# Designs tried in a protein design run: peptides against a protein of PDB entry 3ZOQ. Part 203

Target 1, 223 residues: chain A of PDB entry 3ZOQ
Amino acid sequence: QLLQDSWWNQLKEEFEKPYYQELREMLKREYAEQTIYPDSRDIFNALHYTSYDDVKVVILGQDPYHGPGQAQGLSFSVKPGVKQPPSLKNIFLELQQDIGCSIPNHGSLVSWAKQGVLLLNTVLTVRRGQANSHKGKGWERLTDRIIDVLSERERPVIFILWGRHAQMKKERIDTSKHFIIESTHPSPFSARNGFFGSRPFSRANAYLEKMGEAPIDWCIKDL

## One batch from the design tools (peptide; made by RFdiffusion4, then SolubleMPNN)

Design b2_p30_4_s1
Fold by OpenDDE base, seed 5:
Structure b2_p30_4_s1 (fold): chain B 223 residues (1-223), chain A 30 residues (1-30)
Amino acid sequence: as target 1 above (223 residues)
Amino acid sequence: EREEEEEERRRRKEEEERRKLEKLLEEEHR
């Protein structure tokens, strides 16, 4: 699918590069021979829901959920009717404690994406049941370029960096223009070590207000 | 001999640390 014009203008040169052509040919084989997530039409959903110019906040994930029907091309997000993964449950617990939102009956973060929250994974595809199976195949180079072009943007962005993998991208972010919110990952293995009580949602909104921008409505309505 | 053993020991340690990191990253993503 063609990206929105704003992202196409920023990324067109990447799509012509050998690494991306090799990635595309790899993905063509993978989708033909194996079960790959998300659906091939959903790979770029983060860029489809949030234009380059509309990005207010970035939330970095690693790679898509590798279970049936889970991944929808947005970091941490799951399709309606899918059981909320442990990390997403902890995100909603922190959301409730931070700003008083109710825990939604679904795991779709599309409402955040539509408000300018770029829900970007660093790797955009995965094999069924095989976490990180598409690591080091070229996605990281494209997603690094996405971070770079956002860092180069004059209008400030808030980067929410949960855990070490996301925090490794901090070196690519111009902290003179952009704001960073860091904590441990929302995973059950790390959430108690600093994610809970980190208040990323209220802190992001406080930065948006300081910039004269409308805050994000982080509260998700039941479906 | 000693340099090869030290290099092999270094490679094994780097591989073990890489495997630990990959496991931690997998656990964080779940």
Scores: peptide ipSAE 0.037, ipTM 0.502, DockQ to the pose 0.059
Fold by OpenDDE base, seed 1:
Structure b2_p30_4_s1 (fold): chain B 223 residues (1-223), chain A 30 residues (1-30)
Amino acid sequence: as target 1 above (223 residues)
Amino acid sequence: EREEEEEERRRRKEEEERRKLEKLLEEEHR
């Protein structure tokens, strides 16, 4: 699938590099021999829903959900009809506490993506039942380049960095231009240590308003 | 001998710290 022209212009050089060719050949084998998530058509959904120029906010995840029907190519997001994972439930609890949104009856964050929230995982594929199984296979180099080209953009971006894995990407972000919202991860193991009460949604919107941009409608409607 | 034992001890410690970090990252992913 061809990326949108805006992302293609930013990433075309990466797709020609040997590491990405090796990644692509690895993925062809993995999808043929194993159950891989998301669907191969959904791998780049974050870039499909949010153009390079439309990015207002970035939310970094690690890798896709490794259960059947869960992953849809967007960080933290699950397909409609899928039970909300614990971290996503905590995201919605914080959303409710921060800005008063109702907890949706589904886990799809597509409405955020369509408004300019880049829901990017650092690794874009996973083997069924094997978290981080595609770590260190080349995705991190591509997704680092995605962060870099956003950091190089003149128009400011808001980076929401939950937990240590996402916060390790802070060194790639020009903090003179871009705004960073950091907290502990929404995981049940870490959420009580600073994610709850971090108010990332209102803080992001306050920054967008200061920039003269339209805020994100973070409230998700039921399906 | 002593330098090899110190290097092996350093490698084991680095592997343990890496495994702890990987486990923490896996715990964050849930």
Scores: peptide ipSAE 0.052, ipTM 0.531, DockQ to the pose 0.057
Fold by OpenDDE base, seed 3:
Structure b2_p30_4_s1 (fold): chain B 223 residues (1-223), chain A 30 residues (1-30)
Amino acid sequence: as target 1 above (223 residues)
Amino acid sequence: EREEEEEERRRRKEEEERRKLEKLLEEEHR
């Protein structure tokens, strides 16, 4: 898959490294022998929708949804017609309380991605029904490099870090240049412990305005 | 001496259980 030129320039050296070649060979076997999500054409959708230069906000996820038709290569996002997962429902509840958006009739976050919200998982593939099945296979090294090249960028980025797994990436972010919004995860198990009322959407827009950038339209239209 | 070693073992065990619980909560944060 040809990445956009801006991401290719930042990541070309990673794709030549042995770890990524081994990852690619592993993925070829996995996609041939098992049901893997997302579709192989959708693995890099986060980078396809949001160029390196257009990144305004980053939202980190762990790994893709492992159910049929759910994953579309964007963190927390599901394809239209798919039931909203519990964490995504809580994201929309916080969005409504934070900035007054209606709850959409679908779970696609593509409208955020098109506005410069990088919806990145740390692991970009999963086996059907087997959460974290591709953990420790090389994706984390590539996605760490994605965070690093964004941290090295002169133009500031806003990182939204929900829960401890995402917050462990804070050590890779130059906090002298970039803004961090931290809370507990939107999962039903943690959302009441600080995610609800964290107002990540209005806080992100307030940082964008201070930088002289256009805010994100976080409100999602029905399909 | 023995009481300090038992208290340090208890603190390490409580910290390890807290880290396991935090990891379980992270795994539930899917």
Scores: peptide ipSAE 0.055, ipTM 0.544, DockQ to the pose 0.051
Fold by OpenDDE base, seed 2:
Structure b2_p30_4_s1 (fold): chain B 223 residues (1-223), chain A 30 residues (1-30)
Amino acid sequence: as target 1 above (223 residues)
Amino acid sequence: EREEEEEERRRRKEEEERRKLEKLLEEEHR
């Protein structure tokens, strides 16, 4: 199966829809003719690391990093040995100020994903050097369904919505069951307007503790 | 009353333009 059983049960109907078949055929062509990121095996890494039932927190990104070796199928995350992008550096600065974590020597957020942090981009692929090149190709319909099935879940989820693009998904979230943490984006252009000092990590853990769930260990060890 | 409505309308417009700029900057800079 392409996905874990928990996600397959939630998303199986989407994979049979015409839009997803068209997206799949587009992606086959794109991967054959262009350099596409992430690696085709890494596209669904967010769903591979975090099962539907294990989701505690969702962090929404836009689309994968478009530079060589950067994207690993997780929002904001970069492969080990890759220079931390500016937004990710600001995430780690906020993490340090919020809960005292050291800034890691790498940019991999896999440790968060393994603890139930769904690191979801709204668009799951990109052409090399062409940000948003796969926008409006069908990914948004699938990722909207991912948000919908999480919103329908009885067990509460915490959604961290950085910037306007992520915040536009708030209309799909049942705020009677689920928690939302909103701020400006961690980008150097918006971080000073409300991301810094937003304390998303401690706030997420406070909600988890209130629900009787184990908090996330947000501190990332050096590799 | 009219000056307060114009000032509120100006503040709303400035906030909307700021939000548009933030969105553009978020799309350009990763």
Scores: peptide ipSAE 0.057, ipTM 0.583, DockQ to the pose 0.095

Design b2_p30_4_s2
Fold by OpenDDE base, seed 3:
Structure b2_p30_4_s2 (fold): chain B 223 residues (1-223), chain A 30 residues (1-30)
Amino acid sequence: as target 1 above (223 residues)
Amino acid sequence: MEKEEKEEKEKKKKEEELEKLKKLLEEEHR
């Protein structure tokens, strides 16, 4: 799939490396032999909706939802008509308490992606019903490079790091240039321990305004 | 405790720790 020119210029060298060729051959077998999510056309949707230069905010996820019709290549996001997963419901509850947005009737975060919110998972594919089944297969090396090239960028980025897995990426982020918003994960198992009341949406917009950037419209319209 | 019995107990303990870690990761993904 052709990436946008801005991402291609940053990542072209990774696609020629042996690890990425091995990942690609693994994925060809996996998609032929098993049900893999998201659809192969949707794997890079985070980079398709948000160019390298348009990135204002990054939200890191782990890997895609492993249920039918859920994953759309964006972290935490689900396709319209799909029941909102528990973590996504808690994201919308925090959004309502933080900035007064209504709870949307769908779980699509595409409106955030189009405004410069990079909704990146660290692993971009999963087997049906098998969480983390593509962990350690090469995706983490590519997504680490995505974080590195954003950290190297002169124009500041806001990184939203929910939970320990995302927070392990903090060592790759130049905190002299970039802003970090950390809390516990929005999962029902951790949300009460610091995610609720963390106000990530208003804090992200306050950093954007301080930079002279347009804030994100975080409120999602019903479909 | 024979060397083989020690290695088998260490292997079983690592398998149990891995299974606990998998369950925790599945719980964070919900």
Scores: peptide ipSAE 0.081, ipTM 0.560, DockQ to the pose 0.062
Fold by OpenDDE base, seed 5:
Structure b2_p30_4_s2 (fold): chain B 223 residues (1-223), chain A 30 residues (1-30)
Amino acid sequence: as target 1 above (223 residues)
Amino acid sequence: MEKEEKEEKEKKKKEEELEKLKKLLEEEHR
């Protein structure tokens, strides 16, 4: 599936590299022999919904949900009709406490992606029931390049880095141009240790307003 | 016998530790 021209111009050289060709051949075998998530057409949904030029905010995830019908190629997001995972429930609880949004009846973050929130996982595929099964297969090199080309951009970006895995990417971000919002992960195991009360949504909008950009409407409508 | 049984026990312990680590990492994504 062709990326939007803005992302293609930034990433074309990566797709010609041996590591990405090996990743592609691995993925062809994996999708033929096993159940892989998301659907192969949905792998690049984060880049499809949010162009390189339209990125205002980045939210980093690790890898896709590994359950049936969950993953839709966006970090933390689940398809409509899917039960909200615990971390996503905590994201919506913080959203309610931060800016007063109602808890939506679904877990789709597509409305954020369409407003310039890049919902990027560091690994873009997973085997059914096997978390991190595609870790260290080449995705991290591509997604590191996505972070790098955003860091090189003159127009500022806001990076929301929940938990240690996302925070390890801070070294790739030019903090003289870009803003970072850090807290503990929204997981039930860490959310009480600093995610709750971190107010990432109001803080992101305050930075956007300071840059002269339109804020994100973080409130998600019911379906 | 003792060396192979020790290597199998270490392999099984590493597999169990890897499975615990996978579950812990699954808990961050859930």
Scores: peptide ipSAE 0.095, ipTM 0.574, DockQ to the pose 0.080
Fold by OpenDDE base, seed 1:
Structure b2_p30_4_s2 (fold): chain B 223 residues (1-223), chain A 30 residues (1-30)
Amino acid sequence: as target 1 above (223 residues)
Amino acid sequence: MEKEEKEEKEKKKKEEELEKLKKLLEEEHR
């Protein structure tokens, strides 16, 4: 898959490493023998929609949705026509309470990605019906390098870290240059413990304005 | 005996912490 030149320049050395070759050979077998999500052409959609230089905000997810037609290579996002998962519904509830956006009739976050919101999962593939089935297969090493090269960037980035899994990546982020927004996860199990009322969208825009950058239009139009 | 029992107890505690972390991560993923 051809990455944009900006990401290729940052990640080319990772693709030559043994761990990534092993991951690639594993993925070839998995896609041939199993139902894997997302579609193989959609694995790097977060990097396809948001160039290295255009990244303003990062939202970390764990791994893709494992149901039919759900995953589209963007963290928390689902394809149009797919029922919004519980965590995504809570994201839209917080968006409405934070900045007054209407709840969209779909779950696609592509409009955020196109504005410089890197919707990155730490693991980029999953087997059908088997959450975390591709954990520890090499994706975490590549996605750690994505965080590292963004942390090394001179132009500041805003990291939105929902829940403990995303917050474990804070050690890789230079907090002298970059901004971090932390809360509990949007999951129904944790959202009431600090995600609701965390106002991540208005806080992200307030940091962008302080940097002299255009804010994100977080409001999603109906399809 | 005491060293093996301590190592087994630490191993079991790490396995329980890892299983709790897995459940929390699965709960965060839903």
Scores: peptide ipSAE 0.093, ipTM 0.590, DockQ to the pose 0.059
Fold by OpenDDE base, seed 4:
Structure b2_p30_4_s2 (fold): chain B 223 residues (1-223), chain A 30 residues (1-30)
Amino acid sequence: as target 1 above (223 residues)
Amino acid sequence: MEKEEKEEKEKKKKEEELEKLKKLLEEEHR
């Protein structure tokens, strides 16, 4: 099976729908004719690292990094040995200021994903050098369903919504059950307008503790 | 200003707005 059983049970009906079959056929052509990111095996890494039942926190991204070797199927995350993108550098600066973590020597957020942080992009693929090139191709419908099935879950989730694109998903979230942490985007263009000092990591852990859940170890070890 | 010149200016303005939006989206993504 392409997904863990917990996600398969939630998403099986989406994979049978015409829009997803069309998306899949589009992706087969794109991967054959163009350089597409991430690697086709890494598209669903957010769902592979974090089961439906293990989701504690969701961090929404837009689409994958469009440069060589960057994207690894996790929002904001880059493969080890890749230079940290500006937004990711600002995430680590806020992490340091919020809870005192050191800046890691790499940009991999896999340690967060393994603890129940769903690092979900709303669009799961991109053409090399062409940001949002796969926007409006069907990914948003699948990722909206991922948000919906998490919102329907009885066990509360914390949604971290950086910037306007992520905040537009708030209408799909049952705010009577789930917690939302909103700020401006970590991008250098917006981070000074409210992302810095937003303390999303300590606030997320405070909600987890209030729920009787184990907090996230947000500190990333060097490789 | 002829109708064609207005349509061309509106098209160019939409293209510039689209290019600014693409850059903004690329900049939010980086």
Scores: peptide ipSAE 0.089, ipTM 0.572, DockQ to the pose 0.086

Design b2_p30_4_s3
Fold by OpenDDE base, seed 4:
Structure b2_p30_4_s3 (fold): chain B 223 residues (1-223), chain A 30 residues (1-30)
Amino acid sequence: as target 1 above (223 residues)
Amino acid sequence: DEEEERERKEKEEKEKEKKKLEELLKEEHR
């Protein structure tokens, strides 16, 4: 898949490595033999919508939604017309409580991605109905490199790390340059234990303002 | 030893909780 030049310059060496070639051959078989999400054209949507230089905020997810029509190649995001998953509903509830945004009638976070919010999953593909089915297949090595090259960037980034899986990536982030916003995961099982009231959206904008950058318009318009 | 059995049960419970959390993290995407 052709990446934007800014990401290509950062990741070109990874695409030549054996692990990535093995991952690509695995994915060719998986997409041919099984239903895999997202669509093969949407795998790198996070990098397509947000260039390396335009990244202001990173929101880490685990792997794509494994239901029909859900995954959009963006962490937590679902295609328009798809019912909002429970975690995404809780994200919008926190957004409303934090900064007063209305809850949108859809679950697409593309408007955030276009403003410099990198909606990155650590694993970029999944089998239908089989959460984490592509864990340990090589995606984590590529997405670790994405975190590394962002951490190496001179221009600061804000990392929003919801739950333990995302927080494990903190060791790869230069906290002397970059800002971290941590809480429990927005899942119904963990949201009441610290996600609600964490105010990640206002806190992210407060960091952007301190950096002299334009804040994110987190409010999502209805379609 | 009752203490070794308690430590083994606590370790098994932590591993079950970890697996349940991993399964919940798998379910968090639903």
Scores: peptide ipSAE 0.054, ipTM 0.520, DockQ to the pose 0.150
Fold by OpenDDE base, seed 1:
Structure b2_p30_4_s3 (fold): chain B 223 residues (1-223), chain A 30 residues (1-30)
Amino acid sequence: as target 1 above (223 residues)
Amino acid sequence: DEEEERERKEKEEKEKEKKKLEELLKEEHR
């Protein structure tokens, strides 16, 4: 898929590298032989909704949801009409407690993506029912490069790093230029250990205001 | 050799820690 020009300029060299060609050939086989999520057209939705220059906030996920109709190429986000996963429910609970937003009747975070929230998974595809099945296949090298080129950007970025996997990417972020918001993961297994009450949404907006940027409207309207 | 056994144990511990981390990472995404 053709990326937006801003991302293409940052990533074009990666797409010519052997690792990405091998990843692409692997993905062709996987999509032909297995049920893979998201839809092949939705793999790069995070980059489609949020240009390189428009990135204000990054929220890192691990890999896509592996259930039917769930993944839409955005971290933590699910397609409209899909039941909200437990982690996403906890995200909306924290959103309500942090800034008073109502819990939406759907799980689509597209409204955040359109405002400059890069909803990036570190692995962009998964086999049905097999979490992390595409781990170590080349996606991490590409998504590390996405983090690197954002870290190299002069205009500051806010990185929201929920849980250990996302926090491991902190070593790639120039913390002299960029802001980090860290907590435990929104998963039911970890949310009570620091995610709840972490107030990532108000903290992100406070950093945006300090930068002279427009805050994110985090409140999601019902469909 | 005691050194080879130490290196083997250290590799086994690193592999156990890596597996435990991978399991924790799988739990974070559920």
Scores: peptide ipSAE 0.061, ipTM 0.501, DockQ to the pose 0.056
Fold by OpenDDE base, seed 5:
Structure b2_p30_4_s3 (fold): chain B 223 residues (1-223), chain A 30 residues (1-30)
Amino acid sequence: as target 1 above (223 residues)
Amino acid sequence: DEEEERERKEKEEKEKEKKKLEELLKEEHR
């Protein structure tokens, strides 16, 4: 897929490496033989909506939703008309409690991505009905490099790390330059243990303002 | 052999920890 020039300059060397060529050949077979999500054109949507230079905030997810029509290449986000998954519902509940936003009638986070919120999964594809089916196939090496090149950037980034999987990436982040917001995951299994009341949206905006940057409009309009 | 039994126990603990992490990751993904 053609990346924006800013991401291409940061990642071009990764695409030439054997691990990525093997991943690409695996994906060609998977998309031909299986139902894979998201659509192959949507795999890099996080990088398409948010350039390397425009990244203000990063929200890390694990892998795409594995149900029909759900995944759109953005962490936690679902296409319009799709029922909001439990974790996404809890994200919107916290958004309402944190900064007073109404709960939207859809689950698309594209408006965040367009404002500089990199909605990155660590694994960018999944088989239908098989969560983590593409884990350990090479995506993690690429997405680790995405975190690394953002950590190397002089202009500060805010990393929102929900749950243990995302928090494992903290070791790659230069905390002398970048800000980290950590809590439990928004999943119903963990949200009550620290996600609710963590106020990640207001805290992110407070850091942006301190850096002299425009805050994110986190409120999502109904469709 | 006490060393083989120690290595076997360390391997079993690492596998248990890996499985526990995978289960937790499945719970977070829901």
Scores: peptide ipSAE 0.062, ipTM 0.497, DockQ to the pose 0.056
Fold by OpenDDE base, seed 3:
Structure b2_p30_4_s3 (fold): chain B 223 residues (1-223), chain A 30 residues (1-30)
Amino acid sequence: as target 1 above (223 residues)
Amino acid sequence: DEEEERERKEKEEKEKEKKKLEELLKEEHR
């Protein structure tokens, strides 16, 4: 898949490494033998919608949704017409309480991605019905490199780190240049322990304004 | 040997902590 030139320049060396070639051969077998999500054309959608230079905010997820028609290559996002997962519903509840946005009638976060919100999962593929089935297969090494090259960038980035899995990536982020917003995960099991009331959207925009950048329009229009 | 038994217990504790962490990570993803 041809990445945008800005990402290709940052990641080209990773694609030549043995670990990525092994991952690619594994994925060829998986897509041939099983139902894998997202569609093979959508694996890198986070990098397609948001160039390296256009990244303003990063939101880290774990792995794609493993149900039919759900995953679209963006963390927490679902295709239009798909029922909103519980964590995504809680994200929209916090968005409403934080900045007054209405809850949208769909779960697509593509409007955020187009504004410079990198919606990155640490693992970019999953087997149908088998959460974390592609964990430890090489994706984490590539996505760690994505975090590293963003951390090395002179222009500041805002990292939103929900839950322990995302917060484990904090050691890779230069906090002298970049901003971090941390809370518990939006999952129903953890949201009441600090995600609700964390106000990540208004805090992200306050950092962007301080940097002289345009804020994100976080409000999602109905389809 | 008392040293081999200490190393075995430390390894079993690290494996128990790893399993607890994996269970917590499964709960966050639901």
Scores: peptide ipSAE 0.059, ipTM 0.497, DockQ to the pose 0.039

